# Peptides against a protein of PDB entry 3T6J, part 28

Target 1, 375 residues: chain A of PDB entry 3T6J
Amino acid sequence: PIVESYIGFIESYRDPFGSRGEFEGFVAVVNKAMSAKFERLVASAEQLLKELPWPPTFEKDKFLTPDFTSLDVLTFAGSGIPAGINIPNYDDLRQTEGFKNVSLGNVLAVAYATQREKLTFLEEDDKDLYILWKGPSFDVQVGLHELLGHGSGKLFVQDEKGAFNFDQETVINPETGEQIQSWYRSGETWDSKFSTIASSYEECRAESVGLYLCLHPQVLEIFGFEGADAEDVIYVNWLNMVRAGLLALEFYTPEAFNWRQAHMQARFVILRVLLEAGEGLVTITPTTGSDGRPDARVRLDRSKIRSVGKPALERFLRRLQVLKSTGDVAGGRALYEGYATVTDAPPECFLTLRDTVLLRKESRKLIVQPNTRLE
Target 2, 372 residues: chain A of PDB entry 3T6J as posed
Amino acid sequence: PIVESYIGFIESYRDPFGSRGEFEGFVAVVNKAMSAKFERLVASAEQLLKELPWPPTFEKDKFLTPDFTSLDVLTFAGSGIPAGINIPNYDDLRQTEGFKNVSLGNVLAVAYREKLTFLEEDDKDLYILWKGPSFDVQVGLHALLGHGSGKLFVQDEKGAFNFDQETVINPETGEQIQSWYRSGETWDSKFSTIASSYEECRAESVGLYLCLHPQVLEIFGFEGADAEDVIYVNWLNMVRAGLLALEFYTPEAFNWRQAHMQARFVILRVLLEAGEGLVTITPTTGSDGRPDARVRLDRSKIRSVGKPALERFLRRLQVLKSTGDVAGGRALYEGYATVTDAPPECFLTLRDTVLLRKESRKLIVQPNTRLE

## One batch from the design tools (peptide; made by RFdiffusion4, then SolubleMPNN)

Design b1_p9_8_s4 (from b1_p9_8, 5 letters changed)
Fold by OpenDDE base, seed 2:
Structure b1_p9_8_s4 (fold): chain B 375 residues (1-375), chain A 9 residues (1-9)
Amino acid sequence: as target 1 above (375 residues)
Amino acid sequence: MTGTYYPDF
C-alpha cells in the first residue's frame, strides 16, 4: 500500500486569533479507486475556477495543478479529525507554489452510518432521499470545498520592494466599481489581518464554493451523476448545509457571544444568507415531537435553489472574496459577524431553536483506530 | 485548512 503521513503544528482552529497551530499528525493509506475520482476533478479545476463569481483579476494568476488523494486513516493525533484537508495553510504559498488536497474516506464512511429514526430536523419525505444521497453529496462537497474553495482566490499584495501583484490602474473592485484601495502589505497574512474571524470566514467561503459549483452539470458528471440523480445530489447537498446551519447552534455560547467551532459557525452564516434570500427557499418550523417536547423541521424548496438560492449565494460569495482579496478587515468583519450574530429575534428565534437543538442532541460518535489485515 | 468537520448529527 501507499502510505502518506504528516506531522507538525498545522491547523490553528484552537487559537482564538487563528495564528498558533495545534500539533497534529496522521498516518494513512491511499485509496487508489477513490483517488481516481478526485484526479478527474483536478483535471477540470482550471476550467471550474472560471465559474466562480469574481473577476479573473481576483483569481490566481497562474493555475498550479494540485494533488488530490483519498486516504484511509490508520491513526490521527489531534483534537478533531477532518473529512478533508487542504495544505499548506498560507495563501501566498497556494498562489505561487501550489497545494495538496486529501479526502479522508473512512472518516466519511463513519458519517454515512445514519439511522432513519434518529435523523433529526428533517421532514419525513426528505429522510429516505437524505440517507440515500448523503454520502455521494458529501463527496462532491468535500472535493469542491478543498480543491476549489481553499484552492481559489487571490490576495492583493504589495511586497517589501513596493511592487504590487496586480495592476492598480486597471483592476476594478466589482462591489464598488472603483480601483483597489486596500491590500496586504509585506508581512501581513490572511490570518494576521482577519484574526478572530479568519478561520471561520475561510471555511464559510469554501463551503459556499461547494454549494455554488455543485450546481454545474460538469461537476456532477465528474462524480458520475446525471439526470434525476444529479438533481437529487444537489438537493441533498443544499439540504444538508441548511440542516447543518441549524445544528451549528450547539457550538454557540450565548453567555460569551462566541462560537466554539469554525466550520459550524460558517454553516450557520450560510443558513442566514439563504434565509435572508426569502421567497420560501428555506423554512425552519418549530414543532412538537412525539415525546411532547420541542422539535423543529428544516424545509428547502428544491425548485428555488437555482432561482433564489444561487443568486443569493453568488452575491454573498463574491463579497467574501472581494473583502478577502483586498484585505478589507473592517468590511469583512462587519459582513461576517453580522451573519454570525445569534439572537432570539423573530421569526427565526435562534436562541430558542438552540434550546431545541440541545434537547435533541445525540451522543457524539467516536472514531476508533482501525486495524489492517494481510490477506 | 482541514476543510469540512461533520459532527455526529
Scores: peptide ipSAE 0.091, ipTM 0.790, DockQ to the pose 0.553; fails the geometry check
Fold by OpenDDE base, seed 1:
Structure b1_p9_8_s4 (fold): chain B 375 residues (1-375), chain A 9 residues (1-9)
Amino acid sequence: as target 1 above (375 residues)
Amino acid sequence: MTGTYYPDF
């Protein structure tokens, strides 16, 4: 077997300012079969990057082919076990030296083992479809999230010598129609500028890339899905995201007006974007469970994903990228914190829904380190 | 960056 590992100060999710890394490490074995699918995704990455909703001037000047492998993790030391990893976390290094991607396949497999009777907040008619395609849709989402989410976009920089990595005279901001008016100065980074929202904002961008690009026929083909199966994988991926946005309310602390998990905050933001799109795309309905206590149902109209959902996500995702590229912290914070705000305003009444989410909360699964044998 | 977390399982 091929063994991979890493160790060090890797992720900054536990730092309120997004700067200080947490000590983390893993040991894993390569899953060759799933890695082959990600290799095909890598082979198409340069072309798929052109499908993202920003001008080429906001994308990397030169594509650097990354590594992407699926891993079965044996041991993971850290505050939590991710589904995927993209490293390094320094945007300058990603742009000049390249990056690596991994999917933690056996972690995803744990997520696949959802029991139907414990599956909350879905319509009864969606439950079997969700259970069937949750796993495959996660593979697609994680691949896109890491490779084309975290692996995409350019930061506009002025170096220590005063040189720009973009043409100030010709590059136009697609949101304003004007020349570029802000950028990263020497010594400024994504984390240093965007600080408290940096991690969640970037996760939101990456998740949005996943939803947006999973609509592309070539992506589903790479993962081996065609026809009705491909459409079901798309539907379940989007359905999972809007459900996750509701589940995210568990990780909001009303008394402190803060979020305790960056990825869940990101998923709530996406839910808010898709709700704002309207036209019956997403509906959250309070209900009464069989036990007589509060419940809820999330509905996604699959026929409106492309006509309503995609355009809404396109506009939002473009704004995220433009604000990130230009280092516009004020604009970025206004946009992101606006969608991340949790109130009890109608029609959604999110604080009331939070009580329902907490009431229906399932016991957290324990992931136990396995034993393995060489035979 | 660490990718997608699923703390709901």
Scores: peptide ipSAE 0.085, ipTM 0.793, DockQ to the pose 0.559
Fold by OpenDDE base, seed 4:
Structure b1_p9_8_s4 (fold): chain B 375 residues (1-375), chain A 9 residues (1-9)
Amino acid sequence: as target 1 above (375 residues)
Amino acid sequence: MTGTYYPDF
């Protein structure tokens, strides 16, 4: 078997300022069969990057073919076990040297184990479909999230000698119609500049890329889905995200006005974006459970994903990228914190919904280390 | 920091 490992100060999620890495390491075995799907995704990456809703001037100047491997984790030492990884975590290196992607396949498989009777916040009519396609849709989402989410976009930089990595005279900000007015100076990074929102903001961008690009037929084809199956995978992927946005409220601390998990905050933001789109795309309805206590249901109108959801996500995703590229912290913070704010304002009453989420909270899963042997 | 996906749901 092919063995992969990494070790070091890698992820900064536990740093409030997003800068200091936590010590992490894993040992894993390559899953060749699943890796083949991601290799096909890599082969299409250059073309798929063009489908993202920003001008080429806001994308990396040169496409650098990354590696993408599916891994079965034997041991993982860290505070949390991810489903996917894109490294290095430095945008400058990603732009100039390239990057590597991994999907932690057996971690994803654990996430697939859902009992119907314990599945919260979905309509009964959606539960069987959700259970059937949650796993496959999550594979698609993780692949897109890592490769084309974290692996996309350009930071505008002025180096220590005063040179720019973009043409100041010709590059236009698609949101303002003006020339680029802000950028990263020498020594500034995404994390150093955006600080407290950097982690969640980037996760939100990556998740949004996943939702946006999963609508592309070529993506679903790469993963082996066509026709009705492809549409079901799309639906469940989007449904999973909006449900996750509701579940995310568990990780908000009202008393401190802060989030305790970057990815869940990101998913809440996406939920807010899709709710703002209106037109019946997403509906959250408070209900009463069979136990007589508060419950809720999330509905996603399948027929409105492309007509309502996609345009809303497109606009939002473009704004995320433009603000990131230009180092516009003020604009980025205003945008992101606006969507990340949790209040009890109607119609959603998110703080009230949070109480419901906490009431319906499932027990945390325990992931057990596997073994491997010669047969 | 920009490169980890956590399945927390």
Scores: peptide ipSAE 0.063, ipTM 0.824, DockQ to the pose 0.720; fails the geometry check
Fold by OpenDDE base, seed 3:
Structure b1_p9_8_s4 (fold): chain B 375 residues (1-375), chain A 9 residues (1-9)
Amino acid sequence: as target 1 above (375 residues)
Amino acid sequence: MTGTYYPDF
């Protein structure tokens, strides 16, 4: 077997300022069959990057072919187990030297164990479809999230010598129609500038890339889905995201106005964006459960994903990238914190919904380290 | 950066 591992101070999600890494390590075995799908995605990555909703001037100057491997983890030491990883965690190195992606396949496979009777907040008509396609849709989402999410976009930089990595005279900000007015100075990084929102903001961008690009026929083809199956995978992927945005409320602490999980905050932001799009795309309806206690249902109109959802996500995703590229912390914070705000304002009444989410919360699942043997 | 966390695993 091919064994991969890493160890060190890698991820900074536990640091409120996104600077100090948590000591983490894993040992995993390469899943060759699943890795083949991600290799096909890598082969199409340069073309798919052009489908992202920003000008080429906001994308990396040169495409650097990354590695992408599916791993079955044997041991993982850290505060949480991710579904995927993109490293190194330095945007400057990603755009100039390259990066590596991994999908933790056996972590994703846990999704196949979803029990219908415990599946909350979905319409009955969606439950069987959700159970059927949750796993495959996760593979698509994680692949796009890592490779084309974290692996995309350019930071505008002025180096120590005063040279810019972009043409100040010709590059135009697509949101303002003006020349670029802000950038990263020497020594400034994504984390150092955006600080408390950096991790969640970047996860939101990556998740949005996944939703946006999963609509592309070539993506579904790479993962082996065609026709009705491809449409079902798309639907379930989007449905999972809006459901996750509701579930995310568990990780919000109202008394501290604080989010305790960067990825869940990101999913709530996406939910807010798609709700704002209106036109019946997403509906959250408070209900009464069979036990007589509060419940809720999330509905996603499949027919409006492309007509309503995609344009809304496109505009939002472009704005995320432009603000990131230009180092516009004030604009980025205003945008992101605006969507990340949790109030009890109608019609959503998110604080009330949070009570429902907590009421319907299942016991924390235990992930057990496996063993393996040669037979 | 690590990828997506799913609390409903």
Scores: peptide ipSAE 0.081, ipTM 0.792, DockQ to the pose 0.512; fails the geometry check

## One batch from the design tools (peptide; made by RFdiffusion4, then SolubleMPNN)

Design b1_p10_1_s1 (from b1_p10_1, 5 letters changed)
Fold by OpenDDE base, seed 5:
Structure b1_p10_1_s1 (fold): chain B 375 residues (1-375), chain A 10 residues (1-10)
Amino acid sequence: as target 1 above (375 residues)
Amino acid sequence: MTGTVDPPVL
């Protein structure tokens, strides 16, 4: 088998400032069969990048074709196991040297293991569809998230010599209509500049890219979905995201006004964006379970994904990218923290919903390391 | 990276 590994101080999710990596390591085996769909995605990546809702001037100057591999993890040492990885975690290196993407296939498979009777917060009519398409939709989301999420966008930089990597005279900020007024200086990085929100903000951008681009017919075709199946995959992907946004409340600590998981914070932000879009796109309804205790239901109107959801996400995603590119920390923080706030304000009453989420929380799943044998 | 399964798998 083809063996891949990584080791070192890699991911900074546990650093409040998003800069210091946690020591991690894994050993994995390449899943050739599962890698094929990601290779097709890579082949279309340059074209799909053009579909992102920002001007080409805010995208990387040159597309660098990355590797994308599905991995079956044998062992993982760290505080958490991801579904996918994009490395290196340095935007400058991603822009100039390229990057690698991996999907942790067997980790995803664990995430796919849902029991219908334990599936929380969905309408009954959605449960079977959700179970059927969660896995395939996750493959789409992870692929887009890593390759076209983390792999997209340009940072405007002034180097040590005072040279800019963008034309100051011609590049226009699409949000302001003005010339670019801020950028990264020498020694400034995404993480150093955006600090406490950097990790979650970037995850939110990447997740949003996934939702946005999964609407493109070519993406579904790449993953082998057509017709009604393609539409179901789209629906379940969006449904999963809004559900995840609700589940995210588990990872909020009201007493400290902080989030304990960057991805879940990101998913909550997306939920808030889609709720703000209104028009009946997303509805969260408190209910009473069969046990007489509080419950909730998330409804996503399939017919409004493109008409309501896409435009809302487009505007939000563009703002995320523009603020990231320009190094506008004040604007970025205001935007992101605004959507990341958790209050008990009506109509959602998120703090009350959090109690419901905690009440309905499933037991932590155990991931068991496999044994290998020489034949 | 996307999605942490440890802690809880979604």
Scores: peptide ipSAE 0.033, ipTM 0.750, DockQ to the pose 0.318; fails the geometry check
Fold by OpenDDE base, seed 2:
Formats: C-alpha cells, structure tokens, sequence
Structure b1_p10_1_s1 (fold): chain B 375 residues (1-375), chain A 10 residues (1-10)
C-alpha cells in the first residue's frame, strides 16, 4: 500500500487569533479507487475556477495543478478529525507554490452512518433521499471545498520592494466599480489581518464554493451523476448545508457571544444568507415532537435552488472573495459578523431554536482507530 | 484548512 503521513503545527482552529497551529499528525493509506475520482476533478479544476463568481483578476494568475488523494486513516492525532485537508494553510504559498488536497475516505464513511429514526430536523419525505445521497453529496462537497474553495482566489499584495502583484490602473473592484483601494502589505497574511474571523470566514468561503459549483453539470458528471441522480445529489447537498446551519447553534455560546467551532459558524452564516434570500427557499418551522417537547423542521424548496439560492450565494460569495483579496478587514468583519450574529428576533428566533437543538442533540460520534491485517 | 467531521455535519 501507499502510505501518507504528516506531522506538525498545522491547523490554527484552536487559536482565538487563527495564527498558532495545533500539533497534529496522521498516518494513512491511499485509496486508489476513490483517488481516481478526485484526479478527474483536478483535471477539470482550471476550467471550473472560471465558473466562480469573481473576475479573473481576483483569481490566481497561474493555475498550479495540485495533488488530490483519498486516504484511509490508520491513526490521527489532533483535536478533531477532518473530512478533507488542503495544505499549506497560507494563501500566498497556495497561489505561488501550489497545494495538496486530501479526502479522509474512511472518516467520511463513518460520518455517513445515520439511522433514519435518529435523523433530526428533516421532513419525513426528505429522510430516505437524505440517507441515500448524504454520502455521495458530501464527497462532492468535500472535493469542491478543498480543491476549488481553499484552492481558489488571489490576495492582492504589495511586496517589500513596493511592487504589486496586480495592475493598479486596470483592476476594478466589482462591488464598488472603483480601482483597488486596499491590499496586503509585506508581512501581512490572511490570518494576521482578519484574525478572529479568518478561519471561519475562509471555511464559509470554501463551503459556499462547494454549494455554488455543485450546481454545474460537469462537476456532477465527474462524480458519476447525471439526470435525476445529479439533481438529487444537488438537493441533498444544499439540504445538508441548511440543516447543518441549524445544528450549528449547538456551538454558539450566548453568554460570551462566541462561536466555538469555525466550520459550524460558517454553516450558520450560509443558512442566514439563504434565509435572507427569501421567496420560500428555506423554511425553519418550530414543531412539537412525539414526546410533547419542542422540535423543528428544515425545508428547502428544490425548485428554488437555481432561481433564488444560486443568485443569493453568488452575490455573497463574490463579496467574500473581494473583501478577502483586498484585505478589507472592516468590510469583511461587518459582512461576516452581521450574518454570524445570533439573536432571538422573529421570525427565526434563533436563540429559542438553539434550545431546541440542544434538546434534540445527538450523541457525539466517536472515531476509533482502525487496524491492519495481512491476508 | 480542513473540512471537519468532528463535530459531524450529521
């Protein structure tokens, strides 16, 4: 078997300032069959990057072909086990030197195991479809999240010699219609500049890329889905995201106005964006469970994903990228914290919904390290 | 950067 490993101070999710890495390490075996799907995605990456909702001037100047492998984890040391990995965690290095992507296949397989009777917050009519397509849709989401989420976009930089990596006279900010007014100076990074929101903001951008690009037929074709199956995968991927946004409330601490998990905060932000789009796209309805206690249902109107959801996500995702590229911390913070705010305001009453989420909380899934055998 | 399973999306 082909063995991959990494060890070091890699992920900064536990640092409040998003700068200091936690010591992490894994040993894994390459899954050749699953890796072949991601290789096809890599082969289409340069073309798919052009489908992202920002001008080419806000994308990397040169496409650097990355590696993408599916791994079966034998051992993982860290605070949490990811579904996917994109490294290095420095945007400047990603755009100048390249990057590597990993999907942790056996971790995903464990995450897919959900019993129908324990599946919370979904309509009964969606449960069987959700169970059927959760795995495949999540493979699509992880692939897009890592490769075209974290692997996309350009930071505007002025180097130590005063040279810009963009044409100041011709590059226009698509949100303002003006020339670029801000950039990263020498020694400034994404994490150092955006600090407390950097990790969650980037995860939100990557998740949004996944939702946006999964609508593209070529993406679904790469994963082997066409016709009705492709539409079901799209629906379940979006449904999973809006459900995750509700579940995210578990990781909010009202007393401290703080989020305890970057990905869950990101998913809540996406939920808020899709709720703001209106037109019946997403509905969260408080209900009473069979036990007589509070419950809730999330409904996503499939017919409105392309007509309502896509345009809303397009605008939001473009704003995320433009603010990131220009190093506009004030604008980025205002945008992101605005959507990340949790109140009890009607109609959603998110603080009340949080109580329902906590009441219906599922047992935390545990991943036990596997072993190997000779056959 | 990673897509975290823990906590799970469910």
Amino acid sequence: as target 1 above (375 residues)
Amino acid sequence: MTGTVDPPVL
Scores: peptide ipSAE 0.031, ipTM 0.748, DockQ to the pose 0.441
Fold by OpenDDE base, seed 1:
Structure b1_p10_1_s1 (fold): chain B 375 residues (1-375), chain A 10 residues (1-10)
Amino acid sequence: as target 1 above (375 residues)
Amino acid sequence: MTGTVDPPVL
């Protein structure tokens, strides 16, 4: 087997300022079959990057072909086992040297092992479809998230010599219609500027890229889905995201007004964006469970994904990127924290929903080392 | 950028 590993201070999610890496490491085996799908995605990446909702001037000047590998994890040491990884975590290196993507395939498989009877917050008519397509849709989402989410976008920089990596006279901010008015100065980084929101904001951008690009037929074709199957994968991917946004409330601490998990905060933000879009796209309905206690149902109108969801996500995703590129911390924080705010205001009553989420919480799954054999 | 780790949806 082909073995991959890494070790070191890599991910900064446990740092409130998003800067200091947690010491972690893994040993994994390459899944060749799934890796081949991701390689096809990589082959299309340069073209797919053009489908993102920002001008080419806000994208990397030079496309650097990354590696993308699916891995079956044998052992992982850290506070949590991810589903996907994009490294290095330094934007300058990503822009100049390139990056590597991995999908932790067997971690995804564990996440999918939910019994129908225990599947919370979905309508009954969605459960079978969700169970069938959760895995495949998540493979699509992870691939897009890592490769085209984290792997996309440009930071506007003035270097130590005073040179800009963009044309100040010709580059236009698509949100304002004006020239670029802010950028990263020498020594400033994404993490140093955006600090407490940097991790979650970037995850939100990456997740949004996944949802946005999964609508593209070429993406689904790369993963082997066509016709009705492709549409079901899209639907389940979006459904999974809005459900995840509800589940995310578990990771909010009202007393401290803080989030304990960057990806879950990101998913909640996306839920808020899609709820704001209105028009019946997403509906969260409080209900009463068979046990007589509070429950809830999330409904996504499939017919409105492209007509309502996509435009809403497009606008939001563009704003995320523009604010990131220009180093506009004030604007970025205002936008992101606005959507990340959890209150009990109607109609959603998110704090009340949080109580419901906690009430319906399942025991944490344990991930153990798989049994390996030589064949 | 912060670390790009994607935990599975619980």
Scores: peptide ipSAE 0.035, ipTM 0.767, DockQ to the pose 0.559; fails the geometry check
Fold by OpenDDE base, seed 3:
Structure b1_p10_1_s1 (fold): chain B 375 residues (1-375), chain A 10 residues (1-10)
Amino acid sequence: as target 1 above (375 residues)
Amino acid sequence: MTGTVDPPVL
């Protein structure tokens, strides 16, 4: 088998300022079959990047073909086990040197093991479909999230010599219609500028890329889905995201007005964006469970994903990228914290819903290190 | 950057 590993100070999710890496490491075996799908995605990446909702001037100047591998993890040492990884974590290096992507396939498989009777917050009619396609849809999401999410976009930089990596005279901000007014100076990074929101904001951007691009027929074809199956994968991917946005409330601490998990905060933000789109795209309805206690249902209108959801996500995703590229911390913070705010305001009453989420919380899963053998 | 399972990604 092909063995991969890494070790060191890598991920900064535990740093309140998003800067200091946690010491972690893994040993994994390459899943050749799944890796082949990701290689096909890589082969299409340059074309798919053009489908993202920002001008080419806000994308990397040169496409650098990354590696993408599916891994079955044998051991992982760290505070959390990821589903996917994109490294290095420095945007400047991603732009100039390239990057590598991995999907932790067997970790994903464990996450898929949900019993139907324990599946919360979904309509009964969606449960079987959700169970069937949760795994495949998440493979698509992770692939897009890592490769075309974290792997996309450009930071506008002025170097130590005063040179810009963009044409100040011709590049136009698509949101304002004006020339670029802000950028990263020498020594400034994404994390240093956006600080407390940097990790979650970037995860939100990456997740949004996944949802947005999973609508593209070529993406589904790469993963081997066609016709009705492709549409079901899309539906379940979006459904999973809006459900995750509700589940995310577990990780909000009202007393401290903070989020304890970057990805879950990101998913809540996306839920808020899709709720704001209106037109019956997403509905969260408080209900009473069979036990007589509070419950809730999330409904996603499949027929409105493309007509309502996609345009809303497009606008939001473009704003995320433009603010990131220009280093507009004030604008970025205003946008992101606006959607990340949790109140009890109607109609959603998210603080009340949080109580429901906590009430319906499942026991924490234990992940056990596997063994392997040669046959 | 990683997509974290613990806490759950799904």
Scores: peptide ipSAE 0.032, ipTM 0.754, DockQ to the pose 0.392

